Peptides against a protein of PDB entry 5IXI. Designs and how they scored, part 15

Target 1, 141 residues: chain A of PDB entry 5IXI
Amino acid sequence: TPLLDASSLEYLFAQGQYDLVKCLAPIRDPKTEQDGHDIENECLGMAVLAISHYAMMKKMQLPELPKDISYKRYIPETLNKSIRQRNLLTRMRINNVFKDFLKEFNNKTICDSSVSTHDLKVKYLATLETLTKHYGAEIFE

## One batch from the design tools (peptide; aimed at target 1 E42 L44 G45 V115)

Design b2_p14_8_s4 (made by RFdiffusion4, then SolubleMPNN; from b2_p14_8, 9 letters changed)
Fold by OpenDDE base, seed 4:
Structure b2_p14_8_s4 (fold): chain B 141 residues (1-141), chain A 14 residues (1-14)
Amino acid sequence: as target 1 above (141 residues)
Amino acid sequence: KSREIFKKFFSSFY
């Protein structure tokens, strides 16, 4: 992993979010069904990181965020479309699990610990490397 | 199980 100064990290984080959502950096192909579920959950985790980073940068607490806060704008568009096509119970479960974890992450990780926006960017980019097919190689190799 | 996956994903923050 190369050393990144603050400006480079900001740039790569912003570009990485854009590339992931727009599928310019496509997620890797699942090896198994379980791997597929893991990939989806990692994408949802990436959404938590992105939302938390946004909130911290705007100096907003979770309750101050829009009522319709969701993963939809922070995951690959292809995955978002796939989730929307699933049955109601599945979508409800995904939404509830995501919201619960976002709340937990905010309370236990952001508020109770010293996690910074820097830490979120690093985790995001590190995950992006393993989550996508070849995009990570452009950053770390 | 999904909750455990999330916890595992963010284990580095805890």
Scores: peptide ipSAE 0.155, ipTM 0.818, DockQ to the pose 0.670
OpenDDE base, seeds 1, 2, 3, 5: peptide ipSAE 0.092, 0.099, 0.090, 0.153; ipTM 0.762, 0.767, 0.759, 0.819

## One batch from the design tools (peptide; aimed at target 1 F101 F105 T109 V115)

Design b2_p15_1 (made by RFdiffusion4)
Pose (drawn by RFdiffusion4):
Structure b2_p15_1 (pose): chain A 132 residues (1-60, 70-141), chain P 15 residues (1-15)
Amino acid sequence: TPLLDASSLEYLFAQGQYDLVKCLAPIRDPKTEQDGHDIENECLGMAVLAISHYAMMKKMSYKRYIPETLNKSIRQRNLLTRMRINNVFKDFLKEFNNKTICDSSVSTHDLKVKYLATLETLTKHYGAEIFE
Amino acid sequence: SEMEWFKTWVSERFS
């Protein structure tokens, strides 16, 4: 018997997206530059998941689906790199919706689950309350 | 390289 029902899961998913974007769920610190880039890449993956879920729900830009801090960080880079980030994101999104959704038979439930399960490891102290 | 990473990432989550 699971902890959450569909309603709580949907709400938690919406809250999780809110936390990730507004940085109430701050992304974890990088151990290395490579780890940092990997974190940014995961963030693009999270944006793909959020958009894919939205499109799936209604039966059908990454900027509004990633932490604002990474957005501000990306806005500081040269134009070619930003075009590159856009292309990489588009490729991720296309590949995910064209192949992975079908191949791995990804439902909306699995998607929300992977999103939140990813929040548990992508961000600092998710679901915890720290008092000073 | 990004596609390889993404495919690994997706595999770790959905495969």

Design b2_p15_1_s1 (made by RFdiffusion4, then SolubleMPNN; from b2_p15_1, 7 letters changed)
Fold by OpenDDE base, seed 4:
Structure b2_p15_1_s1 (fold): chain B 141 residues (1-141), chain A 15 residues (1-15)
Amino acid sequence: as target 1 above (141 residues)
Amino acid sequence: SAMEKFKKWFSSLFD
């Protein structure tokens, strides 16, 4: 558990999202092709966390979110550009993976209503530290 | 699989 007050955590979470999307905290270099896929899928997971956090803050349920909800605003811009350059089948597959992730996470959250926005922030920041090259927040020891 | 890795990744939120 990080030694951060609520205000500090809120600030770091907001800044972390900005840093990830704007590539100020660039994602780590893949070691293998599979590692590259894992990194991309973790980015999709980060999008799920960010969207879920947004929905919870707005007191919205998943069905109330826009029909065309997407990962695009919540992943590194460089990755988003890369995905857009891939063939249609690949883009469809990635979108389906994201939709499945979001659905699964939502289902799990419904089963366990104890998950809070605080938990999402902590998980987001913890993943950010390992997903990016040299994110120097060192929130966790 | 991707879904298994994803579920394992976020499982800590529910522990």
Scores: peptide ipSAE 0.671, ipTM 0.949, DockQ to the pose 0.544
OpenDDE base, seeds 1, 2, 3, 5: peptide ipSAE 0.670, 0.669, 0.667, 0.669; ipTM 0.949, 0.948, 0.948, 0.948

Design b2_p15_1_s2 (made by RFdiffusion4, then SolubleMPNN; from b2_p15_1, 8 letters changed)
Fold by OpenDDE base, seed 3:
Structure b2_p15_1_s2 (fold): chain B 141 residues (1-141), chain A 15 residues (1-15)
Amino acid sequence: as target 1 above (141 residues)
Amino acid sequence: SDMEKFKKFFSSLFE
């Protein structure tokens, strides 16, 4: 991974979130149905990273986060639209799994302080490289 | 499972 100073990393992390959500850095095309599920999970994982980073920066635990915090604003808008079109049971499953993992991850990050905001940003950007079609060239070249 | 996939995704953060 490239050596980035703190300011550069903050900038890239913020820009990366924007690009992912706004689909300016479009996610890769799924090769199979399973690949599609994996891509979705990666996107949801990106939401966990983003939310956890936000919580850590605000020095809040998950119970202190606003109730309207969800993956919806932290995943590609195209995927968000897709999920909203799915049936209730599917949406409930996604919501429950996401919520449960977010709680667990919160324990590993905020509570245990095992993961730093730096680590989250690096993981986020590294995942963008593989998740999206062409993102990462500017960072890792 | 979805949870297992999530754990795998984030496992590198704890290495």
Scores: peptide ipSAE 0.141, ipTM 0.779, DockQ to the pose 0.519
OpenDDE base, seeds 1, 2, 4, 5: peptide ipSAE 0.140, 0.136, 0.132, 0.136; ipTM 0.782, 0.780, 0.776, 0.777; seed 5 fails the geometry check

Design b2_p15_1_s3 (made by RFdiffusion4, then SolubleMPNN; from b2_p15_1, 10 letters changed)
Fold by OpenDDE base, seed 3:
Structure b2_p15_1_s3 (fold): chain B 141 residues (1-141), chain A 15 residues (1-15)
Amino acid sequence: as target 1 above (141 residues)
Amino acid sequence: DAMEKFKKFFDSLFG
């Protein structure tokens, strides 16, 4: 595993977010129905990491974030389209669980400074490697 | 449930 300086890590993190959302780094194929659900949860988890990183960089607390903060800009476009086509109750559940977890994560993990922006970038890229088909192999090889 | 799966995912990252 090569050593990455701060500027390189910042660049890779930004590019990784773009690649995931634009499906340039496509998510792995599900092996089972349950695996498909796990992949969706990992994508939503990536959104939590990205949003939390943004909030930390802007020194914003959760109450200061937009009320309409959502996963929509931070997950693969294909998944976002899929979710939008699901029934109202399903979309409501996804939205509620996401917001609840985002709140819990920020309150219990971010606000006490147990996690840094550096940690979030590293974990985002590491997850991106396992979530997608071939991304990040050169970084963590 | 979904919340439990989220916690499990993040436990894998931070645990």
Scores: peptide ipSAE 0.352, ipTM 0.877, DockQ to the pose 0.623
OpenDDE base, seeds 1, 2, 4, 5: peptide ipSAE 0.349, 0.350, 0.347, 0.349; ipTM 0.876, 0.876, 0.875, 0.875

Design b2_p15_1_s4 (made by RFdiffusion4, then SolubleMPNN; from b2_p15_1, 10 letters changed)
Fold by OpenDDE base, seed 3:
Structure b2_p15_1_s4 (fold): chain B 141 residues (1-141), chain A 15 residues (1-15)
Amino acid sequence: as target 1 above (141 residues)
Amino acid sequence: DYMEKFKKFFDSLFK
């Protein structure tokens, strides 16, 4: 893997978020139904990373974030549309689980400084490589 | 199971 300086990593992280959300780096095709669920979960996890990174950069804790914070603008638009078409109970479940994990991640990882913004960016980009069809070839070999 | 998947994902941050 190439050595990336801080500015390059920041740029790639921002671009990676954009590419994922706008589906310019499309998520990989599921091999099974369970794989499809796993892909969705990873996308939601990516949202946790992105939001946590934002919070850390702004030096704010989760309770200080907007009350209506959600995954919606941090996951692929296609997935967001798919989720919105699901029944109310399913959407509530997804929302609750997401909020619970966001809170847990904040409490157990961010608050105790176990993870840095650098770590989040690296994990985000690394996951993006495996989650999408073609992304990351220029960064990781 | 979102919980299990998220747990695995988050745990991978420390590897």
Scores: peptide ipSAE 0.199, ipTM 0.808, DockQ to the pose 0.641
OpenDDE base, seeds 1, 2, 4, 5: peptide ipSAE 0.190, 0.072, 0.108, 0.098; ipTM 0.805, 0.719, 0.733, 0.729

Design b2_p15_2 (made by RFdiffusion4)
Pose (drawn by RFdiffusion4):
Parts: structure tokens; sequence; C-alpha cells
Structure b2_p15_2 (pose): chain A 132 residues (1-60, 70-141), chain P 15 residues (1-15)
């Protein structure tokens, strides 16, 4: 018997997206530059998941689906790199919706689950309350 | 490289 029902899961998914974007769920610190880039890549993966879920739900830019801090960080880079980030994101989104949704038979439930399960490891102290 | 990473990430998450 699971902890959450569909309603709580949908709400938690929406809250999780809110937390990730507004940085109430701050992304974890990088161990290395490579780890940092990997974290940014996972953030693009999270944006792909959010958008794919939205499109899936209605039966049908990454900027609004990533932490604002990374957005401000990306806005500081040269234009070619930003075009590059856009192209990589588009490729991820296309590949995910054209192949992975079908191949791995990804439902909306699995998607929200992977999103939140990814929040548990992508961000600092998710679901915890720290008092000073 | 990004596509390789993405494919590995998708494999880890959804397979």
Amino acid sequence: TPLLDASSLEYLFAQGQYDLVKCLAPIRDPKTEQDGHDIENECLGMAVLAISHYAMMKKMSYKRYIPETLNKSIRQRNLLTRMRINNVFKDFLKEFNNKTICDSSVSTHDLKVKYLATLETLTKHYGAEIFE
Amino acid sequence: SEMEWFKAWVKEKFE
C-alpha cells in the first residue's frame, strides 16, 4: 500500500516543480566543474520531464522549468553557448517524447515519480526541515 | 556528449 494517492502525487509534483523553479529546493553544490555541468544537464532533463508531462496531460523553452539561479547563470554566457543549450534541450525533448515515452512505456505517474525521486537527489535536503 | 549523457540518464531513470 503506497503512501500517496493520485491527488497528493499531482499536488506534490506541482509543488516540486514550484520548489525547483523558485529555488526552495536549491540544487546541490557541485563536487567538480564536471559534476556541476552534469547537474545543469539534469536540470534540462527535469525541464524535459515537466514539459513532457504537461503535453501528455493535455493529450498533445526550458527557461520556465529550471531553477532561476541556473537561468541567471546561463544568461551570463555567450550567445553561441545559449543557442547550444537550446539545441541540446530540444534534442533531449524530442528524443524523449519520440522514443523513450513509447519504448519505456512511460506514463504520467512514472514521470512525476522520477521527477520527485530526482528532486530527492538533485536538491539539498529535500523534504527536510532545518532549524538553526 | 550531451546526447550520450541524456541516453544514459534516461536508461538509469526509466529502464

Design b2_p15_2_s1 (made by RFdiffusion4, then SolubleMPNN; from b2_p15_2, 7 letters changed)
Fold by OpenDDE base, seed 3:
Structure b2_p15_2_s1 (fold): chain B 141 residues (1-141), chain A 15 residues (1-15)
Amino acid sequence: as target 1 above (141 residues)
Amino acid sequence: SDMEKFKELFKKLFE
């Protein structure tokens, strides 16, 4: 884990979210169809991390999260557009799995205080490095 | 099922 002070970590986390969503740090090219699925799952995972971090910072409990909470604002815009073009059943599957996991993650990991906001930021940045083409290499050197 | 596979792969991110 890189040795970053709190302010630096907060900055990098915020900038990383922006870069990922705005595709300034583009996701890596898939090598296979399965790799493409894995990349999508990684992006959805990033959304879970970001949403959970947001909820923790706002001291929001899981039941207080909006019913329509979604990954849409927390994944690369290109991927979001791709998902929106898929058929209804596929979108429903993605939405349901995401919501289910978000609930599980918050109940079993966040609510019991086993994971801190610091941990979420570190995990986010670490995943961002592997998920994107060239981002973050200098962060963990 | 496809959904379970998706969920499993998704969960790997949080190990």
Scores: peptide ipSAE 0.148, ipTM 0.779, DockQ to the pose 0.350
OpenDDE base, seeds 1, 2, 4, 5: peptide ipSAE 0.143, 0.057, 0.076, 0.067; ipTM 0.776, 0.734, 0.736, 0.737

Design b2_p15_2_s2 (made by RFdiffusion4, then SolubleMPNN; from b2_p15_2, 8 letters changed)
Fold by OpenDDE base, seed 5:
Order: sequence, then C-alpha cells, then structure tokens
Structure b2_p15_2_s2 (fold): chain B 141 residues (1-141), chain A 15 residues (1-15)
Amino acid sequence: as target 1 above (141 residues)
Amino acid sequence: SAMEKFKELFKKLFD
C-alpha cells in the first residue's frame, strides 16, 4: 500500500467518518449474537477515536468537552436507531461504558501525548476497513 | 465484562 500524505489522509478520514455515520459504508453483518455485540463495541470505539481526534485538534481535554458528548453523532445511524429502541437499563449501560472508556482513552492519548492525530486517523481507517462490508478495498491493497 | 472487552479490543489496535 502506497504511503498516504497528510492531505490525502485528512480527506480520507473525514470522508470515512461521513460514510460510516450515513451508512454509505455499511457495517458487516453479524455472524452470531456475540459478533453483533463486538460490532457494536467496534462502532463505539470508532466514536471514541473520532471524539479524541477532535479533542486533540482543538487542544481540549475531556472535562472541557460539552457535558452531553455522546456516541450518537459518531456511529452508524442504523445502530443509533437500534440502541434507541432498547430498554432503559440497556441504554444506561451503553452510555456509562462509553463515557468511562472515552475518559480513560483521552487520558492515555491527550494527557500522555503518546498518540498523535495522525495515528488516530490511521487506526480509524484501518478499523473502518474491517468493520464495513467492502470499504477500503483499493486503499489498503 | 463488556467494558473490559471493549477496552481490550482497542488496546490491541495501538500495540
């Protein structure tokens, strides 16, 4: 795979986020119930990457982010609709797990400064390839 | 737990 320059990577990262959320790059079908849960976790992880990237670009730590920050704007719309249909306890669990992980991840990335925005974009696109049905076939070959 | 599985998944991405 040829090396992506900074401008190309920025473009692909932005487009990839849009394609994932708008379901233009649909997520893969689950093979089992556990696989479905893993897919949801991967999507939530993508949200963490996207939010962390945003925070790093704005030089903001998690406490400085809006109090109502959530995964809703950063996961596939179909998954968001699915989660909204679940019972209150399930939704509370998802929200709590996500917030806890986001906090921990930001502490390790922003505070530790061991991970760059470049790294986050690469990880996002790489995960997007495995998470979706056919995205990135030509990019990562 | 679900939390540990989620953290483990993305820990591997940065190894």
Scores: peptide ipSAE 0.035, ipTM 0.670, DockQ to the pose 0.591
OpenDDE base, seeds 1, 2, 3, 4: peptide ipSAE 0.034, 0.033, 0.035, 0.031; ipTM 0.667, 0.691, 0.670, 0.682

Design b2_p15_2_s3 (made by RFdiffusion4, then SolubleMPNN; from b2_p15_2, 8 letters changed)
Fold by OpenDDE base, seed 3:
Structure b2_p15_2_s3 (fold): chain B 141 residues (1-141), chain A 15 residues (1-15)
Amino acid sequence: as target 1 above (141 residues)
Amino acid sequence: DAMEKFKKLFKELFD
C-alpha cells in the first residue's frame, strides 16, 4: 500500500464517503442473515467515523453538533431506505443505539485525543475496502 | 446486542 500524502488522503476520504452513500461502491452481499446484520453495523460504524471526523474538524463536541446530524446521511442510501421501511420501534432502537454509541465513542476516544482525524480517515478507507465489493483495489493493491 | 457489536467493530479498527 503506497503512502498517501495528506491531500490525497483527504480527497480519497471524501470520495469514499460519497461512493459509499451513493452506492457507487456497493456494500458486499451478505452470506447469512447474521452477516447482513453485521454489514449494517459496519455501515453504522462508518457513520460514526464520518460524524466524528466532521466533529473533530469543526472542533465541536457531540452536544454542540446540530440536531439534524444522523447516520442517515452517512450510510448507503439502500440501507437508509431499508431502515426507513422498518417499524417505528425498530427505528427508534437503531437510533438510540447509534446515538449511545456515538456518544460513547466521542467520550472514550475522541475527547481524550487518542484518535486523530488522520486515523479516522485511514480506518474509514480500510473498512470501506472490506465492506464493499470492489472498492479499495486502487488504494490497497 | 448492537452496542457490543459496535464496540467490537471499533476495537478491531483501532487496535
Scores: peptide ipSAE 0.052, ipTM 0.694, DockQ to the pose 0.659
OpenDDE base, seeds 1, 2, 4, 5: peptide ipSAE 0.039, 0.042, 0.047, 0.050; ipTM 0.684, 0.681, 0.684, 0.693

Design b2_p15_2_s4 (made by RFdiffusion4, then SolubleMPNN; from b2_p15_2, 7 letters changed)
Fold by OpenDDE base, seed 3:
Structure b2_p15_2_s4 (fold): chain B 141 residues (1-141), chain A 15 residues (1-15)
Amino acid sequence: as target 1 above (141 residues)
Amino acid sequence: SYMEKFKKLMKELFD
């Protein structure tokens, strides 16, 4: 946001990731089953943003990332636990879709576009505000 | 489609 300098944005981005994963900023309650799926997708999207930001900061291409790169460390722990309890086929589907999209995102959005780490942080925080119950008031008011 | 839903979300984030 225009109100935040680079250092403040970096801090908030890091803290936001921590709060999301540790459920200190809990995700909103689903209103329906479909809403629950949407929330899950939002969380997975947050993981893509976080991983992409990490890769860009380290000047790494996606193939250079560890083979076991996953959403697991970048989504709310509660959601991660939920996913782990699902059957193998479901988990495989989630994993495959995530990995496929991560590759596409890296190629078409990060590598081939003007998206910057700044943009990723802003989008992350903006999404965090809508995804969680109470987060964002101090940042965007 | 799970993939399409995810792509839609990401597209919205960067519009």
Scores: peptide ipSAE 0.114, ipTM 0.752, DockQ to the pose 0.620
OpenDDE base, seeds 1, 2, 4, 5: peptide ipSAE 0.099, 0.067, 0.065, 0.108; ipTM 0.739, 0.702, 0.700, 0.747

Design b2_p15_3 (made by RFdiffusion4)
Pose (drawn by RFdiffusion4):
Structure b2_p15_3 (pose): chain A 132 residues (1-60, 70-141), chain P 15 residues (1-15)
Amino acid sequence: TPLLDASSLEYLFAQGQYDLVKCLAPIRDPKTEQDGHDIENECLGMAVLAISHYAMMKKMSYKRYIPETLNKSIRQRNLLTRMRINNVFKDFLKEFNNKTICDSSVSTHDLKVKYLATLETLTKHYGAEIFE
Amino acid sequence: SEEAMEKFKEFISDL
C-alpha cells in the first residue's frame, strides 16, 4: 500500500516544480565543474519531464521549468552557448517524447515519480526541515 | 552533443 494517492501525488508534483523553479529546493553544490555541468544537464532533463507531462496531460522554452539561479547563470553566457543550450534541450525534448515515452511506456505517474525522485537527489535536503 | 545526450539518457534510464 503506497503512501500517496493520485491527488496528493499531483499536488506534490506541482509543489515540486514550484520548489525547483523558485529555488525553495536549491540544487546541490557541484563537486567538480563536470558535476556542475551534469547538474545543469539534469535540470534540462527536469524541464523536459515537466513539459512532457504537461503535454501528455492535455493530450497534445526550458527557462520557466529550471531553477531561476541556473537561468540567471545561463543568461550570463555568450549567445552561441545559449543557442547551444536551446538546441540540446530541444533535442532532449524531442528524443524523449518521440522515443522514450513509447519505448519505456512512460505514463504520467512514472513521470511525476521520476521527477520527485530526482528532486530527492538533485536538491539539498528535500523534504527535510532545518532549524538553527 | 553526444555527451549531453548520453547524460540525458542516463538520467532517464530508470523510466

Design b2_p15_3_s1 (made by RFdiffusion4, then SolubleMPNN; from b2_p15_3, 8 letters changed)
Fold by OpenDDE base, seed 2:
Structure b2_p15_3_s1 (fold): chain B 141 residues (1-141), chain A 15 residues (1-15)
Amino acid sequence: as target 1 above (141 residues)
Amino acid sequence: MDEARKKFLDFVSSL
């Protein structure tokens, strides 16, 4: 991963979020069913990074975030549609696990200042490199 | 649920 100045990193992070969510940078094709699940989990992890970054930039704690904060607007639209088609129990579990993890991540990592917004952006972009078909190549090759 | 949580933790632990 090349070293980027703060302005470039901020731009790429914002654009990367947009491209991932809008599927302009499509996620890679799963090699197996398990690989598909891993891809989904990475996307959900990306949502945690994005939401946490948003909270930090706004200097907001989790209780101050919108009450209905969720992964839905921070994952690829295709994945969001797929999840909505899952059975109720699965959707409930995904929602619960995500919310619990987001809370824990923010309380133990963000609030303790162990991770900076810079770190979140770097991790986000680095993950895009492996998660998407060609987006990472466009940025880092 | 536990597996998903573990995968999330693994992901962010790579920060």
Scores: peptide ipSAE 0.232, ipTM 0.818, DockQ to the pose 0.594
OpenDDE base, seeds 1, 3, 4, 5: peptide ipSAE 0.110, 0.132, 0.103, 0.206; ipTM 0.734, 0.752, 0.719, 0.803

Design b2_p15_3_s2 (made by RFdiffusion4, then SolubleMPNN; from b2_p15_3, 6 letters changed)
Fold by OpenDDE base, seed 2:
Structure b2_p15_3_s2 (fold): chain B 141 residues (1-141), chain A 15 residues (1-15)
Amino acid sequence: as target 1 above (141 residues)
Amino acid sequence: MKEAMERFKKFVSSL
């Protein structure tokens, strides 16, 4: 991954979020059922990165964020649709685990300043490269 | 749930 200046990184991060959510950069096809689960987990992880970045940029702590904050706006629309089609118990578990993870990430990683907004953007784009079919190649190849 | 959390942590650990 090449070193990018701050303005370029900010642009690519914003564009990458848009492209991922809108499926303009479609996620790769799963090779197995487990691979599909791994892809979903990484997408949910990227949602945590995106939300945390937003909070940091707004100088907001998690308690100051909307109480209904969720992954729904920060994952591929196709994945969001897929999750909504799952049974209630599964959806509840995903929601609860996500919220707990977001809280833990905020408390143990963001609040102690162990991770910067720069780090979040870099990790997001690096993960985007691995998750999408061709988007990462366009940026880094 | 615990297993899913660990997979999320694995992702974050790569930061």
Scores: peptide ipSAE 0.104, ipTM 0.723, DockQ to the pose 0.603
OpenDDE base, seeds 1, 3, 4, 5: peptide ipSAE 0.042, 0.045, 0.042, 0.043; ipTM 0.672, 0.677, 0.671, 0.669

Design b2_p15_3_s3 (made by RFdiffusion4, then SolubleMPNN; from b2_p15_3, 5 letters changed)
Fold by OpenDDE base, seed 1:
Structure b2_p15_3_s3 (fold): chain B 141 residues (1-141), chain A 15 residues (1-15)
Amino acid sequence: as target 1 above (141 residues)
Amino acid sequence: MEEAREQFKKFVSDL
């Protein structure tokens, strides 16, 4: 696997977010019910990475993040539609778990500074290759 | 949901 320079990594990260959300890089088909849950959780994890990267790039502190921040703009549109079709209690639980983890993770990325924006981009792109059907085949060869 | 949280944590554990 070839090394990517900083400019290429930034481009691929931005494009990867767009492709995932717009379903241009479609999520792989689940093999089992558990696999479906794993895929969903990875997508939500990707949202955490994207939001945290945004916060770090803007040099935002935790209190500066919108209190109503949501995963909705950072996950595949198909998954977002699926979640919206679930009952209110389920949606509330998903929201709460997401927000709690986002806070915890941002303490690590923003407060502790143990995770860099570079780390987030690499993890994001690596996950895209696994999460989607054929994304990055030419890049990650 | 707790399982999901643990999976999130595992997902980013290598960061």
Scores: peptide ipSAE 0.191, ipTM 0.796, DockQ to the pose 0.645
OpenDDE base, seeds 2, 3, 4, 5: peptide ipSAE 0.190, 0.187, 0.105, 0.178; ipTM 0.796, 0.792, 0.747, 0.783

Design b2_p15_3_s4 (made by RFdiffusion4, then SolubleMPNN; from b2_p15_3, 6 letters changed)
Fold by OpenDDE base, seed 3:
Structure b2_p15_3_s4 (fold): chain B 141 residues (1-141), chain A 15 residues (1-15)
Amino acid sequence: as target 1 above (141 residues)
Amino acid sequence: MEEDRENFKKFISSL
C-alpha cells in the first residue's frame, strides 16, 4: 500500500467523511441482525472519531463543543433516517450512550494525548474500507 | 445500553 503524506491523508479523511454521510460509499449489507447492530455501532464510532478530530483541530474541549454537534451529521444519512423512525426510548438510549462515550473518549483518551489526529484519520479511513462495500480499494490494494 | 458502550470501546480500542 502507498504511503500517504499529511496533505493527502487530510484530503482523503475529509472526502471519506463526505462519502460515508452521503452514502456515496454505502455501508455493507448486514449478514445477520447482530451484524446490522455491529455496523450501526461502527458508524456511531466513526462519528466519535470525526467529532473528536474536529474538537482536536479546533483545540476545544468537549464542553466547549457546539450543542448541535451530534452523531446525526456524521453517520450515513440512511442510518440517520432509520434512527429517527425508532421510538423515543430507543433514540434516548442511543443519544445517552453516544454522549457518555464521547465524554469518556474525550476525557480518557483524547485529553491525555494518547491518540493523535493522525491516528483518528488513519482509523477512520481503515474502518471505511471494512464498513463499506468498496471504499478504499485504491488506498489499501 | 451497556452492550453498546462496550462495542464502542471495542471499536475505539482497535485504534
Scores: peptide ipSAE 0.218, ipTM 0.824, DockQ to the pose 0.670
OpenDDE base, seeds 1, 2, 4, 5: peptide ipSAE 0.192, 0.194, 0.113, 0.200; ipTM 0.814, 0.814, 0.757, 0.818

Design b2_p15_4 (made by RFdiffusion4)
Pose (drawn by RFdiffusion4):
Structure b2_p15_4 (pose): chain A 132 residues (1-60, 70-141), chain P 15 residues (1-15)
Amino acid sequence: TPLLDASSLEYLFAQGQYDLVKCLAPIRDPKTEQDGHDIENECLGMAVLAISHYAMMKKMSYKRYIPETLNKSIRQRNLLTRMRINNVFKDFLKEFNNKTICDSSVSTHDLKVKYLATLETLTKHYGAEIFE
Amino acid sequence: DSYLSKKPDVLKSFE
């Protein structure tokens, strides 16, 4: 018997997206530059998941689906790199919706689950309360 | 910018 029902899961998914974007769920610190880039890439993956879920729910830019800190960080880079980030994101989104949704038979439930499960490892102390 | 070509583990987890 699971802990959450569909309603709580949907609400938690919406809250999780809110926390990730508004940085109430701050992304974990990088161990290396490579790890940092990997974290940014995971954030693009999270944006793909959020958009794919939205489109799936209604039966159908990454900027509004990533932490604002990374957004400010990306806005500081040269234009070619930003075009590059856009292209990589588009490729991810296309590949995910065209192949992975069908191949791995990804439902909306699995999607929300992977999103939140990823929040548990992508962000600092998710679901914990720290008092000083 | 080749680091951007790395597919996210979160998307790979569905494969």

Design b2_p15_4_s1 (made by RFdiffusion4, then SolubleMPNN; from b2_p15_4, 6 letters changed)
Fold by OpenDDE base, seed 1:
Structure b2_p15_4_s1 (fold): chain B 141 residues (1-141), chain A 15 residues (1-15)
Amino acid sequence: as target 1 above (141 residues)
Amino acid sequence: DSLLDKEPKVLLSFK
């Protein structure tokens, strides 16, 4: 596989976010019910990465982000639609857990461990490969 | 919902 320079990585990261959300790179079929839950959980993790990357690029702290920040714009549209169909209690719990994921990642990983935007992009793309059906074949082979 | 019971693996990978 060819080495990715900074500009190529930036492009692939942006395109990867778009492909995931718009389901151009559809998430893989779950092998089991638990695998399905793991896939959804990783999608929430991807949303945390995307938001954290955005905040870092804009040099914003978590409290400076919109108060109504949500995973909705950063997960596959199909998953977002699925979550909307779940009952109120479940949706509330998902919202709360996501907020906790975001806060903990920001405080303990971004701030304390000095993770770079480069690290976020690499992890995002690597996870995207495992999360989707055929994405990244040309990049990671 | 079991997806709420654990931290996403990608986030854990930074620890």
Scores: peptide ipSAE 0.578, ipTM 0.894, DockQ to the pose 0.731
OpenDDE base, seeds 2, 3, 4, 5: peptide ipSAE 0.577, 0.577, 0.574, 0.575; ipTM 0.893, 0.892, 0.893, 0.893

